# Ledger of designs, part 12: peptides against a protein of PDB entry 5GWM

Target 1, 52 residues: chain A of PDB entry 5GWM
Amino acid sequence: DSAISKEDEERYQKLVTENEQLQRLITQKEEKIRVLRQRLVERGDAKGTELN

## One batch from the design tools (peptide; aimed at target 1 E30 R39)

Design b2_p18_5 (made by RFdiffusion4)
Pose (drawn by RFdiffusion4):
Structure b2_p18_5 (pose): chain A 52 residues (1-52), chain P 18 residues (1-18)
Amino acid sequence: as target 1 above (52 residues)
Amino acid sequence: ELTEEEIEQLEKEKEELE
């Protein structure tokens, strides 16, 4: 592409890389915290305190 | 099932995730 140079590409490529990284880091905690969620359900802490 | 130590650790991980 004459307009879309290496510049636009690199910015996009690195961006998608950022997405891949931290979305996985989320899943790791989510799956484990998900079990905590169920445990918190028994405790009634499922909602916590959301006054906002 | 979860132990108290596991619960405390996951609560810290939840705060980091938020």

Design b2_p18_5_s1 (made by RFdiffusion4, then SolubleMPNN; from b2_p18_5, 7 letters changed)
Fold by OpenDDE base, seed 5:
Structure b2_p18_5_s1 (fold): chain B 52 residues (1-52), chain A 18 residues (1-18)
Amino acid sequence: as target 1 above (52 residues)
Amino acid sequence: SLTEEEIEELKKLEQELK
């Protein structure tokens, strides 16, 4: 039986964990983007036109 | 300005998502 080695399983688990971490990071960035866009709308700068 | 900093941060984050 071609059983996956313990080392291969550990590598797989690392990839799963990394994927979960990356997904959390994406969610955090998307939320920050939402907040920043909302602030720009509230200031009337939704188009980024008020730059020094 | 604070708005400029927020725009810069927004652009950075949007680039990292692509």
Scores: peptide ipSAE 0.068, ipTM 0.692, DockQ to the pose 0.351
OpenDDE base, seeds 1, 2, 3, 4: peptide ipSAE 0.058, 0.058, 0.068, 0.067; ipTM 0.684, 0.684, 0.691, 0.691; seed 2 fails the geometry check

Design b2_p18_5_s2 (made by RFdiffusion4, then SolubleMPNN; from b2_p18_5, 7 letters changed)
Fold by OpenDDE base, seed 5:
Structure b2_p18_5_s2 (fold): chain B 52 residues (1-52), chain A 18 residues (1-18)
Amino acid sequence: as target 1 above (52 residues)
Amino acid sequence: SLTEEEIKELEKLLQELK
């Protein structure tokens, strides 16, 4: 079995960190989508109450 | 144990997430 190099171990650790950062970004975007959907619902409700 | 091939696969997966 070939041992992993120090350079490869450092690359692995960077990938782990990047994965964690991307997971945080996904969560932020999902929350933004939720907020935007809520705003659209609120706007729709406001339009539904308009008298013409 | 982690291999160079496993690292390359992780890099590929991360690229697909961007």
Scores: peptide ipSAE 0.042, ipTM 0.595, DockQ to the pose 0.018
OpenDDE base, seeds 1, 2, 3, 4: peptide ipSAE 0.029, 0.038, 0.040, 0.029; ipTM 0.609, 0.583, 0.592, 0.594

Design b2_p18_5_s3 (made by RFdiffusion4, then SolubleMPNN; from b2_p18_5, 10 letters changed)
Fold by OpenDDE base, seed 2:
Structure b2_p18_5_s3 (fold): chain B 52 residues (1-52), chain A 18 residues (1-18)
Amino acid sequence: as target 1 above (52 residues)
Amino acid sequence: SLSEEEIKELRELEQELR
C-alpha cells in the first residue's frame, strides 16, 4: 500500500479546504443573483400596475 | 502518494473557479 506522504496529505487537505471555501463563495453569489432577479421582477410588476 | 503534477492540476482547477 503506497502510503501517501504526510506532505502530500497536507497539500491535499489545503486544496479540499480551498475548494470548500470557493463553494461557499459560489453559493453566496448565487443567492445574491437570486435577490437581484427578484428585485427586478418586483420593479417590473410595480411599473405594470401603475400603467393600469 | 499524490504527484506534484496532480496537486498542480487541482490548484489550476481551483483558480478557474475564482
Scores: peptide ipSAE 0.063, ipTM 0.621, DockQ to the pose 0.020
OpenDDE base, seeds 1, 3, 4, 5: peptide ipSAE 0.057, 0.060, 0.052, 0.062; ipTM 0.642, 0.645, 0.686, 0.644

Design b2_p18_6_s1 (made by RFdiffusion4, then SolubleMPNN; its pose is not in this set)
Fold by OpenDDE base, seed 5:
Structure b2_p18_6_s1 (fold): chain B 52 residues (1-52), chain A 18 residues (1-18)
Amino acid sequence: as target 1 above (52 residues)
Amino acid sequence: ELQRKLEELEVLERRYLE
């Protein structure tokens, strides 16, 4: 009856897999930005302490 | 090919979090 064709299921699974891969990459880039910002703050704090 | 490149990029990006 309303069974999804094998081709449509394969297309859907491809999109799901691609979306998951892209989401992992986004999360990793966001975490890298966070870490870099944190290191920048820590270096700023260290310079502030050295000037006092 | 593109899937492999995405996985390679994921591995590289994780290394830069250290």
Scores: peptide ipSAE 0.028, ipTM 0.583, DockQ to the pose 0.074
OpenDDE base, seeds 1, 2, 3, 4: peptide ipSAE 0.025, 0.024, 0.027, 0.026; ipTM 0.462, 0.529, 0.570, 0.549

Design b2_p18_6_s2 (made by RFdiffusion4, then SolubleMPNN; its pose is not in this set)
Fold by OpenDDE base, seed 5:
Structure b2_p18_6_s2 (fold): chain B 52 residues (1-52), chain A 18 residues (1-18)
Amino acid sequence: as target 1 above (52 residues)
Amino acid sequence: KLQELLKKLDELEQRYLE
């Protein structure tokens, strides 16, 4: 059983941590896009009510 | 240190919802 070296384990953990950080950033950007789209819909609805 | 990082994360998330 080739025991993973301590250096390889530390490199792996750094990659896992970076991946988790990137995933959080992606989720934050996706949420921002969702909120912005919702605000555009709400403003569109408000304009539609003013035109009627 | 951890509490400070969690606070900064919450502040970052809130800016996306504002």
Scores: peptide ipSAE 0.050, ipTM 0.595, DockQ to the pose 0.057
OpenDDE base, seeds 1, 2, 3, 4: peptide ipSAE 0.063, 0.062, 0.049, 0.045; ipTM 0.659, 0.665, 0.643, 0.624; seeds 1, 2 fail the geometry check

Design b2_p18_6_s4 (made by RFdiffusion4, then SolubleMPNN; its pose is not in this set)
Fold by OpenDDE base, seed 2:
Structure b2_p18_6_s4 (fold): chain B 52 residues (1-52), chain A 18 residues (1-18)
Amino acid sequence: as target 1 above (52 residues)
Amino acid sequence: SLQRKLTELEELERRYEE
């Protein structure tokens, strides 16, 4: 088994960090969607039932 | 995209295990 190069390790760490940032962004957007759906329910907006 | 980045990461992980 060949050891990973320093360059490959740096690329790996960059991808790990970027994926973690993207995961946080997805979570943030999903929470915003949840809040908006809840506001539609609280307002009695019939359009809320169309949201998937 | 996240999926593309995940695939690239998995390819690097595979090479690390070889």
Scores: peptide ipSAE 0.063, ipTM 0.641, DockQ to the pose 0.023
OpenDDE base, seeds 1, 3, 4, 5: peptide ipSAE 0.063, 0.068, 0.034, 0.062; ipTM 0.645, 0.646, 0.544, 0.642; seeds 3, 5 fail the geometry check

Design b2_p18_7_s1 (made by RFdiffusion4, then SolubleMPNN; its pose is not in this set)
Fold by OpenDDE base, seed 5:
Structure b2_p18_7_s1 (fold): chain B 52 residues (1-52), chain A 18 residues (1-18)
Amino acid sequence: as target 1 above (52 residues)
Amino acid sequence: LQERLRQLDELEQRLQEE
């Protein structure tokens, strides 16, 4: 039984923490994009409708 | 995750230039 080394566990926990940080950043960017798209609609800027 | 974040950053930049 190859017990997971303490070093491998610390590496895994760093990757878990990084993934949680990236997920938070993604959520923040998705909200920011929603706000920016709403501002373009309110300004009547037709170009914002072409952005997928 | 990193790829999705990059795509969102590129979209945010395009929306800020309008």
Scores: peptide ipSAE 0.299, ipTM 0.828, DockQ to the pose 0.581
OpenDDE base, seeds 1, 2, 3, 4: peptide ipSAE 0.291, 0.291, 0.295, 0.295; ipTM 0.826, 0.825, 0.826, 0.827

Design b2_p18_7_s2 (made by RFdiffusion4, then SolubleMPNN; its pose is not in this set)
Fold by OpenDDE base, seed 2:
Parts: sequence; C-alpha cells; structure tokens
Structure b2_p18_7_s2 (fold): chain B 52 residues (1-52), chain A 18 residues (1-18)
Amino acid sequence: as target 1 above (52 residues)
Amino acid sequence: LQELIKQLEELEQRIKEL
C-alpha cells in the first residue's frame, strides 16, 4: 500500500479538474457543430424550395 | 474539436500513470 503523498493527491485532483473542464468544452463544441450543421441544412432546404 | 480530444486523452493517460 504505497501511501499517496499529499503532493501526488494534489497533482491528481488538478488533472481530474482539468479533464472535467475539457470534457465540458468538447460537449459545448459538439453541440455548437450540431447547431451550425442544422442551420446549413435549413438554408439549403430554403434554396431548394425557391428553385422549384 | 480534434485538439481538445487529444488533450483529453493525454490527461486521461497521465492520470492512469499516478
């Protein structure tokens, strides 16, 4: 049972916190990409309806 | 997006090494 040093625990908690922040940023960017793709489809469909 | 995924994978690997 290697007693985790206080310094190793503080380093671990910083990395866990940074990982959670990056996961939130990934999710936000994925949602933004989804919304932008949907707006491009809606603009394409509007142009398709004007050409008929 | 790809850069954030890469950064996440690098952090997850570093956490496993502690």
Scores: peptide ipSAE 0.051, ipTM 0.610, DockQ to the pose 0.068
OpenDDE base, seeds 1, 3, 4, 5: peptide ipSAE 0.056, 0.027, 0.028, 0.041; ipTM 0.615, 0.611, 0.614, 0.573; seed 1 fails the geometry check

Design b2_p18_7_s3 (made by RFdiffusion4, then SolubleMPNN; its pose is not in this set)
Fold by OpenDDE base, seed 1:
Structure b2_p18_7_s3 (fold): chain B 52 residues (1-52), chain A 18 residues (1-18)
Amino acid sequence: as target 1 above (52 residues)
Amino acid sequence: LQEKLKQLEELEQRLEEL
């Protein structure tokens, strides 16, 4: 049985942790974008509709 | 994920200018 080395497990865990951090940052940005887009809609700003 | 974050940061900056 090729036991995964401790070094390979530590490398994998670093990548998992980094991906979880990136996912949290993405979620925070998506929420901020939602709020900003909603403010543009409430203002009736036609330029806000040009941003996908 | 990094490229997606970068795209969202660019969009956020563009929305803050409006």
Scores: peptide ipSAE 0.417, ipTM 0.870, DockQ to the pose 0.688
OpenDDE base, seeds 2, 3, 4, 5: peptide ipSAE 0.413, 0.416, 0.413, 0.417; ipTM 0.870, 0.871, 0.869, 0.871

Design b2_p18_7_s4 (made by RFdiffusion4, then SolubleMPNN; its pose is not in this set)
Fold by OpenDDE base, seed 5:
Structure b2_p18_7_s4 (fold): chain B 52 residues (1-52), chain A 18 residues (1-18)
Amino acid sequence: as target 1 above (52 residues)
Amino acid sequence: LQERLQQLEELEQRLKEL
């Protein structure tokens, strides 16, 4: 039985935890980017309404 | 994943300057 070494399991769990952390950070940045893009659109619309 | 996070951080900073 190729039982994974305890050290190899601990290394794998560290990589899984790091991957999950990076995925959460990516999602948070994507949401911030969405909000910032929406604010730029709203500022553009405000300038467009002053020109009418 | 790390490279993708860095690209999003650079884009976030660029959007804050506008």
Scores: peptide ipSAE 0.284, ipTM 0.833, DockQ to the pose 0.598
OpenDDE base, seeds 1, 2, 3, 4: peptide ipSAE 0.284, 0.281, 0.281, 0.275; ipTM 0.830, 0.829, 0.831, 0.829

Design b2_p18_8 (made by RFdiffusion4)
Pose (drawn by RFdiffusion4):
Structure b2_p18_8 (pose): chain A 52 residues (1-52), chain P 18 residues (1-18)
Amino acid sequence: as target 1 above (52 residues)
Amino acid sequence: EEEEEELEEEAKEEEEEE
């Protein structure tokens, strides 16, 4: 592409890379916290305190 | 403990499928 140079590409490629990194880091905590969610359901802490 | 371990496995499988 004459308009879309290496510039636009590198900016996009690195951006998708950023997405891939942290979305995995989320999942790791989420699947473990998910169990905590169920445990918190028995405690009644499922909602916590959301006054906002 | 066994029921909790099964639930942890099921939650991991669901998230891997997604």

Design b2_p18_8_s1 (made by RFdiffusion4, then SolubleMPNN; from b2_p18_8, 11 letters changed)
Fold by OpenDDE base, seed 1:
Structure b2_p18_8_s1 (fold): chain B 52 residues (1-52), chain A 18 residues (1-18)
Amino acid sequence: as target 1 above (52 residues)
Amino acid sequence: SKKEEELRKKIREELEKK
């Protein structure tokens, strides 16, 4: 096997790292959406209790 | 090289996901 080009290996490693960063960002946004939805539910429940 | 071809394949697969 010929040695893998250093440039090809560095390119792959950059793509892997970028993909991991994007996946972390997606997870953070999904968690933020979850928290916002939960707060909307809690505010709905609080308004329901104030009307009674 | 088998290893080089596999690496180039992975590079293509990661580019096609975007």
Scores: peptide ipSAE 0.102, ipTM 0.678, DockQ to the pose 0.015
OpenDDE base, seeds 2, 3, 4, 5: peptide ipSAE 0.101, 0.093, 0.096, 0.077; ipTM 0.663, 0.672, 0.656, 0.644

Design b2_p18_8_s2 (made by RFdiffusion4, then SolubleMPNN; from b2_p18_8, 10 letters changed)
Fold by OpenDDE base, seed 1:
Formats: structure tokens, C-alpha cells, sequence
Structure b2_p18_8_s2 (fold): chain B 52 residues (1-52), chain A 18 residues (1-18)
């Protein structure tokens, strides 16, 4: 059994952590876009309504 | 990407054998 090197395990754990951070950033940006679109709708901006 | 997926698959196998 080729035991995964400690260095390879640490590299994998970094990639998992980075992916989780990127997913959080994506969710935050999507929520910010949602809020901005909602503010355009509330202003009666036709472009805001079309983008939702 | 292929090397990363190979590494992930090796880790998944090792975790399943425990």
C-alpha cells in the first residue's frame, strides 16, 4: 500500500480549505448581487427588474 | 488537475480502508 506522503496529505488539506474559502466567497458575491438587484427593483429601475 | 484528482482518489481509498 503506497501510503500517501505527509506532504501530499498537507497539500490536499490546503486544497480542501481553499475550495471551502472560494465557495464562501462565491456565496457572498451571489448574495451581494441579489441585494444590488433588489435595490434596483425597489428604485423602480427597469434594468434592475430585468436582471432579476 | 489530473494530479490533484489522483491525490484525492488515493486519500479517499486510504480513508475507506480505516
Amino acid sequence: as target 1 above (52 residues)
Amino acid sequence: KEEEEKLKELIRKELKEK
Scores: peptide ipSAE 0.109, ipTM 0.658, DockQ to the pose 0.017
OpenDDE base, seeds 2, 3, 4, 5: peptide ipSAE 0.102, 0.089, 0.108, 0.093; ipTM 0.651, 0.639, 0.659, 0.644

Design b2_p18_8_s3 (made by RFdiffusion4, then SolubleMPNN; from b2_p18_8, 11 letters changed)
Fold by OpenDDE base, seed 3:
Structure b2_p18_8_s3 (fold): chain B 52 residues (1-52), chain A 18 residues (1-18)
Amino acid sequence: as target 1 above (52 residues)
Amino acid sequence: EKELEELKKKIREELKKK
């Protein structure tokens, strides 16, 4: 049984922590994109109602 | 051993979502 080195375990723990942080950042950016898209639709609809 | 296999599993699952 090749005992995985303590260094390799620490590297895997760092990669998991970094991945969780990056996922939180992605989710925050996706929510910001969603809100911006919704505001663009609402502004487009406001222009469409001004033309009718 | 079990903790490290769980960490490897999480990494493999996240790499499959990209």
Scores: peptide ipSAE 0.078, ipTM 0.605, DockQ to the pose 0.021
OpenDDE base, seeds 1, 2, 4, 5: peptide ipSAE 0.073, 0.056, 0.062, 0.060; ipTM 0.568, 0.531, 0.545, 0.546

## One batch from the design tools (peptide; aimed at target 1 L25 K29 K32 R37)

Design b2_p19_1 (made by RFdiffusion4; failed a check: too like the target's own chain)
Pose (drawn by RFdiffusion4):
Structure b2_p19_1 (pose): chain A 52 residues (1-52), chain P 19 residues (1-19)
Amino acid sequence: as target 1 above (52 residues)
Amino acid sequence: VEQLQRRLEQLEEEEEEYE
């Protein structure tokens, strides 16, 4: 592409890379915390305190 | 990406509170 140079590409490529990294880091915690969520259901802490 | 970073921070806080 004459308009879309290496500049737009690198910016996009690195951006998708950023997405891939931290979306996986979330899943790691989420799956584990998900179990905590169930445990917190028995404790009634499922909601916590959301006054906002 | 910024939303994903905020979500990761929230999950870290949840770990600190419950683990």

Design b2_p19_1_s1 (made by RFdiffusion4, then SolubleMPNN; from b2_p19_1, 5 letters changed; failed a check: too like the target's own chain)
Amino acid sequence: VEQLQRLLTQLEELEQRYE

Design b2_p19_1_s2 (made by RFdiffusion4, then SolubleMPNN; from b2_p19_1, 5 letters changed; failed a check: too like the target's own chain)
Amino acid sequence: VEQLQRRLTQLEELEQRYL

Design b2_p19_1_s3 (made by RFdiffusion4, then SolubleMPNN; from b2_p19_1, 7 letters changed; failed a check: too like the target's own chain)
Amino acid sequence: VEQLQRLLTKLEELLQKYE

Design b2_p19_1_s4 (made by RFdiffusion4, then SolubleMPNN; from b2_p19_1, 6 letters changed; failed a check: too like the target's own chain)
Amino acid sequence: VEQLQRLLTQLEELEQKYL

Design b2_p19_2 (made by RFdiffusion4)
Pose (drawn by RFdiffusion4):
Structure b2_p19_2 (pose): chain A 52 residues (1-52), chain P 19 residues (1-19)
Amino acid sequence: as target 1 above (52 residues)
Amino acid sequence: SSPEEKELEEELEKELEEE
């Protein structure tokens, strides 16, 4: 592409890379916190305190 | 959110930093 140079590409590629990294890091915590969520359901802490 | 969820999140984040 004459307009879309290495510049636009590198910016995009690195950006998708950023997405791949942290979305995984979320899943790791979520799956484990998901179990905590169930446990918190028995405690009634499922909602916590959301006054906003 | 529950304070317990925040504490567990911080603990998991430390584990990830150690890895």

Design b2_p19_2_s2 (made by RFdiffusion4, then SolubleMPNN; from b2_p19_2, 8 letters changed)
Fold by OpenDDE base, seed 1:
Structure b2_p19_2_s2 (fold): chain B 52 residues (1-52), chain A 19 residues (1-19)
Amino acid sequence: as target 1 above (52 residues)
Amino acid sequence: MSPEEIKALEELRKEQEEK
């Protein structure tokens, strides 16, 4: 049983935390993009919605 | 490390290797 070294444990725990943070940021950006696209549609800026 | 924590780290490693 190659016990994961304490250093490897700490490295993977950092990766878990970073991945969770990145996933939250992705979700926030996707929601922001959705809201911006919706605002462009509501304004009648069809060309702006096609470019984003 | 708990056995559950070791397993979670092994699954994370596997997911990173599949990318």
Scores: peptide ipSAE 0.068, ipTM 0.662, DockQ to the pose 0.018
OpenDDE base, seeds 2, 3, 4, 5: peptide ipSAE 0.051, 0.058, 0.065, 0.049; ipTM 0.632, 0.679, 0.684, 0.628

Design b2_p19_2_s3 (made by RFdiffusion4, then SolubleMPNN; from b2_p19_2, 9 letters changed)
Fold by OpenDDE base, seed 1:
Structure b2_p19_2_s3 (fold): chain B 52 residues (1-52), chain A 19 residues (1-19)
Amino acid sequence: as target 1 above (52 residues)
Amino acid sequence: MSPELQRETERLLKELEEQ
């Protein structure tokens, strides 16, 4: 029977929810990186972002 | 990817391959 089990649907919904949470975290990190880069530019300290 | 998310994904993929 090719019907999605109730267990599979519950797992899928957990994955969707976790993915949405991770996407929010990614966006927050990207914004934080943007703000940090802007602060380095404003300070003239653009050399401090040499991530080895 | 969280280790939990990875394990759930792997389980779900396996069940889909058995259909």
Scores: peptide ipSAE 0.084, ipTM 0.655, DockQ to the pose 0.024
OpenDDE base, seeds 2, 3, 4, 5: peptide ipSAE 0.078, 0.079, 0.077, 0.014; ipTM 0.643, 0.653, 0.643, 0.275

Design b2_p19_2_s4 (made by RFdiffusion4, then SolubleMPNN; from b2_p19_2, 10 letters changed)
Fold by OpenDDE base, seed 4:
Structure b2_p19_2_s4 (fold): chain B 52 residues (1-52), chain A 19 residues (1-19)
Amino acid sequence: as target 1 above (52 residues)
Amino acid sequence: MSPEELRALEELRQRQEQE
């Protein structure tokens, strides 16, 4: 009858919450990288049109 | 407790018993 201790439940809930926070931060950084890459392409295309 | 919470706490317990 290994009822999970209340202390182990609290530790697990903390790890789940930290994991969710980290996953949100990863998603925000990935979106920022996507936007920065798109702006670099648009600037490269603008500079290519200025040289022709 | 969700069935997923129960499984992950059981995995945590198994890791702590191996240390």
Scores: peptide ipSAE 0.122, ipTM 0.717, DockQ to the pose 0.016
OpenDDE base, seeds 1, 2, 3, 5: peptide ipSAE 0.120, 0.114, 0.121, 0.118; ipTM 0.712, 0.708, 0.715, 0.705

Design b2_p19_3_s1 (made by RFdiffusion4, then SolubleMPNN; its pose is not in this set)
Fold by OpenDDE base, seed 2:
Structure b2_p19_3_s1 (fold): chain B 52 residues (1-52), chain A 19 residues (1-19)
Amino acid sequence: as target 1 above (52 residues)
Amino acid sequence: DLEEYQRLQKEIEELRAKL
């Protein structure tokens, strides 16, 4: 039978958990980018050109 | 804010490369 071993299942679950963690980090950074873009728009062109 | 934006964009691309 082609049943997945306990070791293979544990390895797979680690990868799933890691991918979920990575996706959460991406979402958090994308939200921060959205906030930064909004701040730059609200501050106007002068602040948007300072490169910091 | 622009440097932070650019850093975050780079970090997102690095995270996507690990998925």
Scores: peptide ipSAE 0.294, ipTM 0.839, DockQ to the pose 0.545
OpenDDE base, seeds 1, 3, 4, 5: peptide ipSAE 0.296, 0.292, 0.292, 0.291; ipTM 0.839, 0.837, 0.838, 0.836; seeds 1, 3, 4 fail the geometry check

Design b2_p19_3_s2 (made by RFdiffusion4, then SolubleMPNN; its pose is not in this set)
Fold by OpenDDE base, seed 2:
Structure b2_p19_3_s2 (fold): chain B 52 residues (1-52), chain A 19 residues (1-19)
Amino acid sequence: as target 1 above (52 residues)
Amino acid sequence: DLKEYQELLKEIEELRKKL
């Protein structure tokens, strides 16, 4: 019976936790990019409406 | 199992490349 050692389980759990943290950080970066793009569009539209 | 562990390692490496 290949019982996973306590050390291997603790190592695996640390990697799972790190993966979840990295996924959250990616999501936060993607959201920040979305918000910045939206602000650039809004500023461009405001400038376009001023010229028209 | 060993396969799931290896898949998780690959996912972490891919995530680190995106950060």
Scores: peptide ipSAE 0.067, ipTM 0.609, DockQ to the pose 0.071
OpenDDE base, seeds 1, 3, 4, 5: peptide ipSAE 0.066, 0.060, 0.090, 0.084; ipTM 0.647, 0.602, 0.701, 0.696; seeds 1, 4, 5 fail the geometry check

Design b2_p19_3_s3 (made by RFdiffusion4, then SolubleMPNN; its pose is not in this set)
Fold by OpenDDE base, seed 1:
Structure b2_p19_3_s3 (fold): chain B 52 residues (1-52), chain A 19 residues (1-19)
Amino acid sequence: as target 1 above (52 residues)
Amino acid sequence: DLEEYKRLQEEIRELREKL
């Protein structure tokens, strides 16, 4: 029977958990980027020297 | 700000490289 080893299951679960965490972080940053991009467009602020 | 925007874009790139 092709039972997945306990080690392979633990590796898989780590990857699933990490991928879910990474995807949540990406989504949060993408939403913030959307808001910032819109504000930069509205201000006409394309100055690469903007520190804040 | 523009710097925060650029930083967040870079952070997303790095996160996608880990997927």
Scores: peptide ipSAE 0.326, ipTM 0.847, DockQ to the pose 0.564
OpenDDE base, seeds 2, 3, 4, 5: peptide ipSAE 0.324, 0.324, 0.326, 0.323; ipTM 0.847, 0.846, 0.848, 0.847

Design b2_p19_3_s4 (made by RFdiffusion4, then SolubleMPNN; its pose is not in this set)
Fold by OpenDDE base, seed 3:
Parts: sequence; C-alpha cells; structure tokens
Structure b2_p19_3_s4 (fold): chain B 52 residues (1-52), chain A 19 residues (1-19)
Amino acid sequence: as target 1 above (52 residues)
Amino acid sequence: DLEEYKQLLEEIEELRKKL
C-alpha cells in the first residue's frame, strides 16, 4: 500500500496553508481596490479609464 | 489614487500566479 510519507503530508499541508494565506491577502487587496475604485469614480479620476 | 489602484491589481495578479 502506497501510504503518503509524513514528509509528503507536511509538504502538502504547507501548500494548503500558503494558499489560504495568499487567498486572504487577495481578499484584503480586493476590498481596498473596491474602496479606491469608488473614490476614483467619485472624484472623476476614473473618467475614460477602464477599471476592473 | 490611480497608481495605488494599479499597483494593487498587479499585486493580486502576482499572488494568483502562486496559487
């Protein structure tokens, strides 16, 4: 039976944890982007600029 | 500002490359 080694499990768990951390960072930046986009629209600085 | 907005978009793109 090919059991996953302890080392392979530890490597996998590190990747899972890293992905969760990266996703949290993305979510935080996306919230800041929403706030900045709204401010840019309200100021007219986004006029003629495509914003995602 | 617009520069901060563009920088945050680029940072998200770089983070997505690591996922």
Scores: peptide ipSAE 0.185, ipTM 0.787, DockQ to the pose 0.740
OpenDDE base, seeds 1, 2, 4, 5: peptide ipSAE 0.182, 0.177, 0.184, 0.189; ipTM 0.789, 0.788, 0.788, 0.791; seeds 4, 5 fail the geometry check

Design b2_p19_4 (made by RFdiffusion4)
Pose (drawn by RFdiffusion4):
Structure b2_p19_4 (pose): chain A 52 residues (1-52), chain P 19 residues (1-19)
Amino acid sequence: as target 1 above (52 residues)
Amino acid sequence: SEREEAEEEIAEEVEEELE
């Protein structure tokens, strides 16, 4: 592409890379916290305190 | 809240496992 140069590409590529990294990092915690969520359901802490 | 503190503890453990 004459308009879309290496510049736009690199910016996009690195961006998708950023997405791939941290979306995984989230899943790791989520799956484990998901179990905590169930446990918190028995405690009644499922909602916590959301006054906002 | 107690929920937020518990989630932070598990988040720290997951971060230690990754390190």

Design b2_p19_4_s1 (made by RFdiffusion4, then SolubleMPNN; from b2_p19_4, 11 letters changed)
Fold by OpenDDE base, seed 4:
Structure b2_p19_4_s1 (fold): chain B 52 residues (1-52), chain A 19 residues (1-19)
Amino acid sequence: as target 1 above (52 residues)
Amino acid sequence: SRKEKEEEVVRQRVLQELE
């Protein structure tokens, strides 16, 4: 059993929840960056094929 | 609100992981 007070546990749990929410947001932004990079590659390849 | 319910579900998950 944890020797911490109920109030300290509730504070810690809020920080853990916030960290999980921020991590989900980071993952969503990273996926958006990946999709945008892929579209730039596809657009570059299309332009390269038009020049040939 | 719907948002408060979603935040509560996340809070309850964290509570269960720390028990």
Scores: peptide ipSAE 0.112, ipTM 0.650, DockQ to the pose 0.023
OpenDDE base, seeds 1, 2, 3, 5: peptide ipSAE 0.086, 0.107, 0.100, 0.087; ipTM 0.622, 0.650, 0.644, 0.626

Design b2_p19_4_s2 (made by RFdiffusion4, then SolubleMPNN; from b2_p19_4, 10 letters changed)
Fold by OpenDDE base, seed 5:
Order: structure tokens, then C-alpha cells, then sequence
Structure b2_p19_4_s2 (fold): chain B 52 residues (1-52), chain A 19 residues (1-19)
């Protein structure tokens, strides 16, 4: 039951918000990678690096 | 920016308290 100060809570909420923004950016990049991989598969371009 | 620097200070303070 650690009493969190209002200031500590506000600092924590800023970190949470930033993490949410970073997660959105990661998701966007992952989707772009997925689409590119799918297009390589559809083209039969075997030169896509098999990420072993 | 000044705002980005202030936000970075806050992040570093939070990280320090979590250590």
C-alpha cells in the first residue's frame, strides 16, 4: 500500500502515454513488414530473405 | 524542444525511482 504522490502518478502517466505511442509505431512498422512479405510471396520472388 | 527535454527529465526520474 505505497501511497503514490500525485507528482509520481503524473510522471507514471506520462510514461504510460509514451509507451502507448511507441506501441502504435511498432504496430505500424510490423504491419508494413507483413504487407511487404505478403507481396514477395505473391510475386514468387524467392529472393526475399528467408528470415530463418 | 524545451518540452521534449522536460519530458525526458520526467522519464529519467521515473526510471530512477523504479531502479
Amino acid sequence: as target 1 above (52 residues)
Amino acid sequence: SRKEKEEEVVRQEVLKELE
Scores: peptide ipSAE 0.085, ipTM 0.664, DockQ to the pose 0.024
OpenDDE base, seeds 1, 2, 3, 4: peptide ipSAE 0.030, 0.043, 0.049, 0.031; ipTM 0.582, 0.626, 0.636, 0.592

Design b2_p19_4_s3 (made by RFdiffusion4, then SolubleMPNN; from b2_p19_4, 10 letters changed; failed a check: too like the target's own chain)
Amino acid sequence: SKKEEEIEKVRQRVEEELK

Design b2_p19_4_s4 (made by RFdiffusion4, then SolubleMPNN; from b2_p19_4, 11 letters changed; failed a check: too like the target's own chain)
Amino acid sequence: SRKEKEEEVVRQRVEAELA

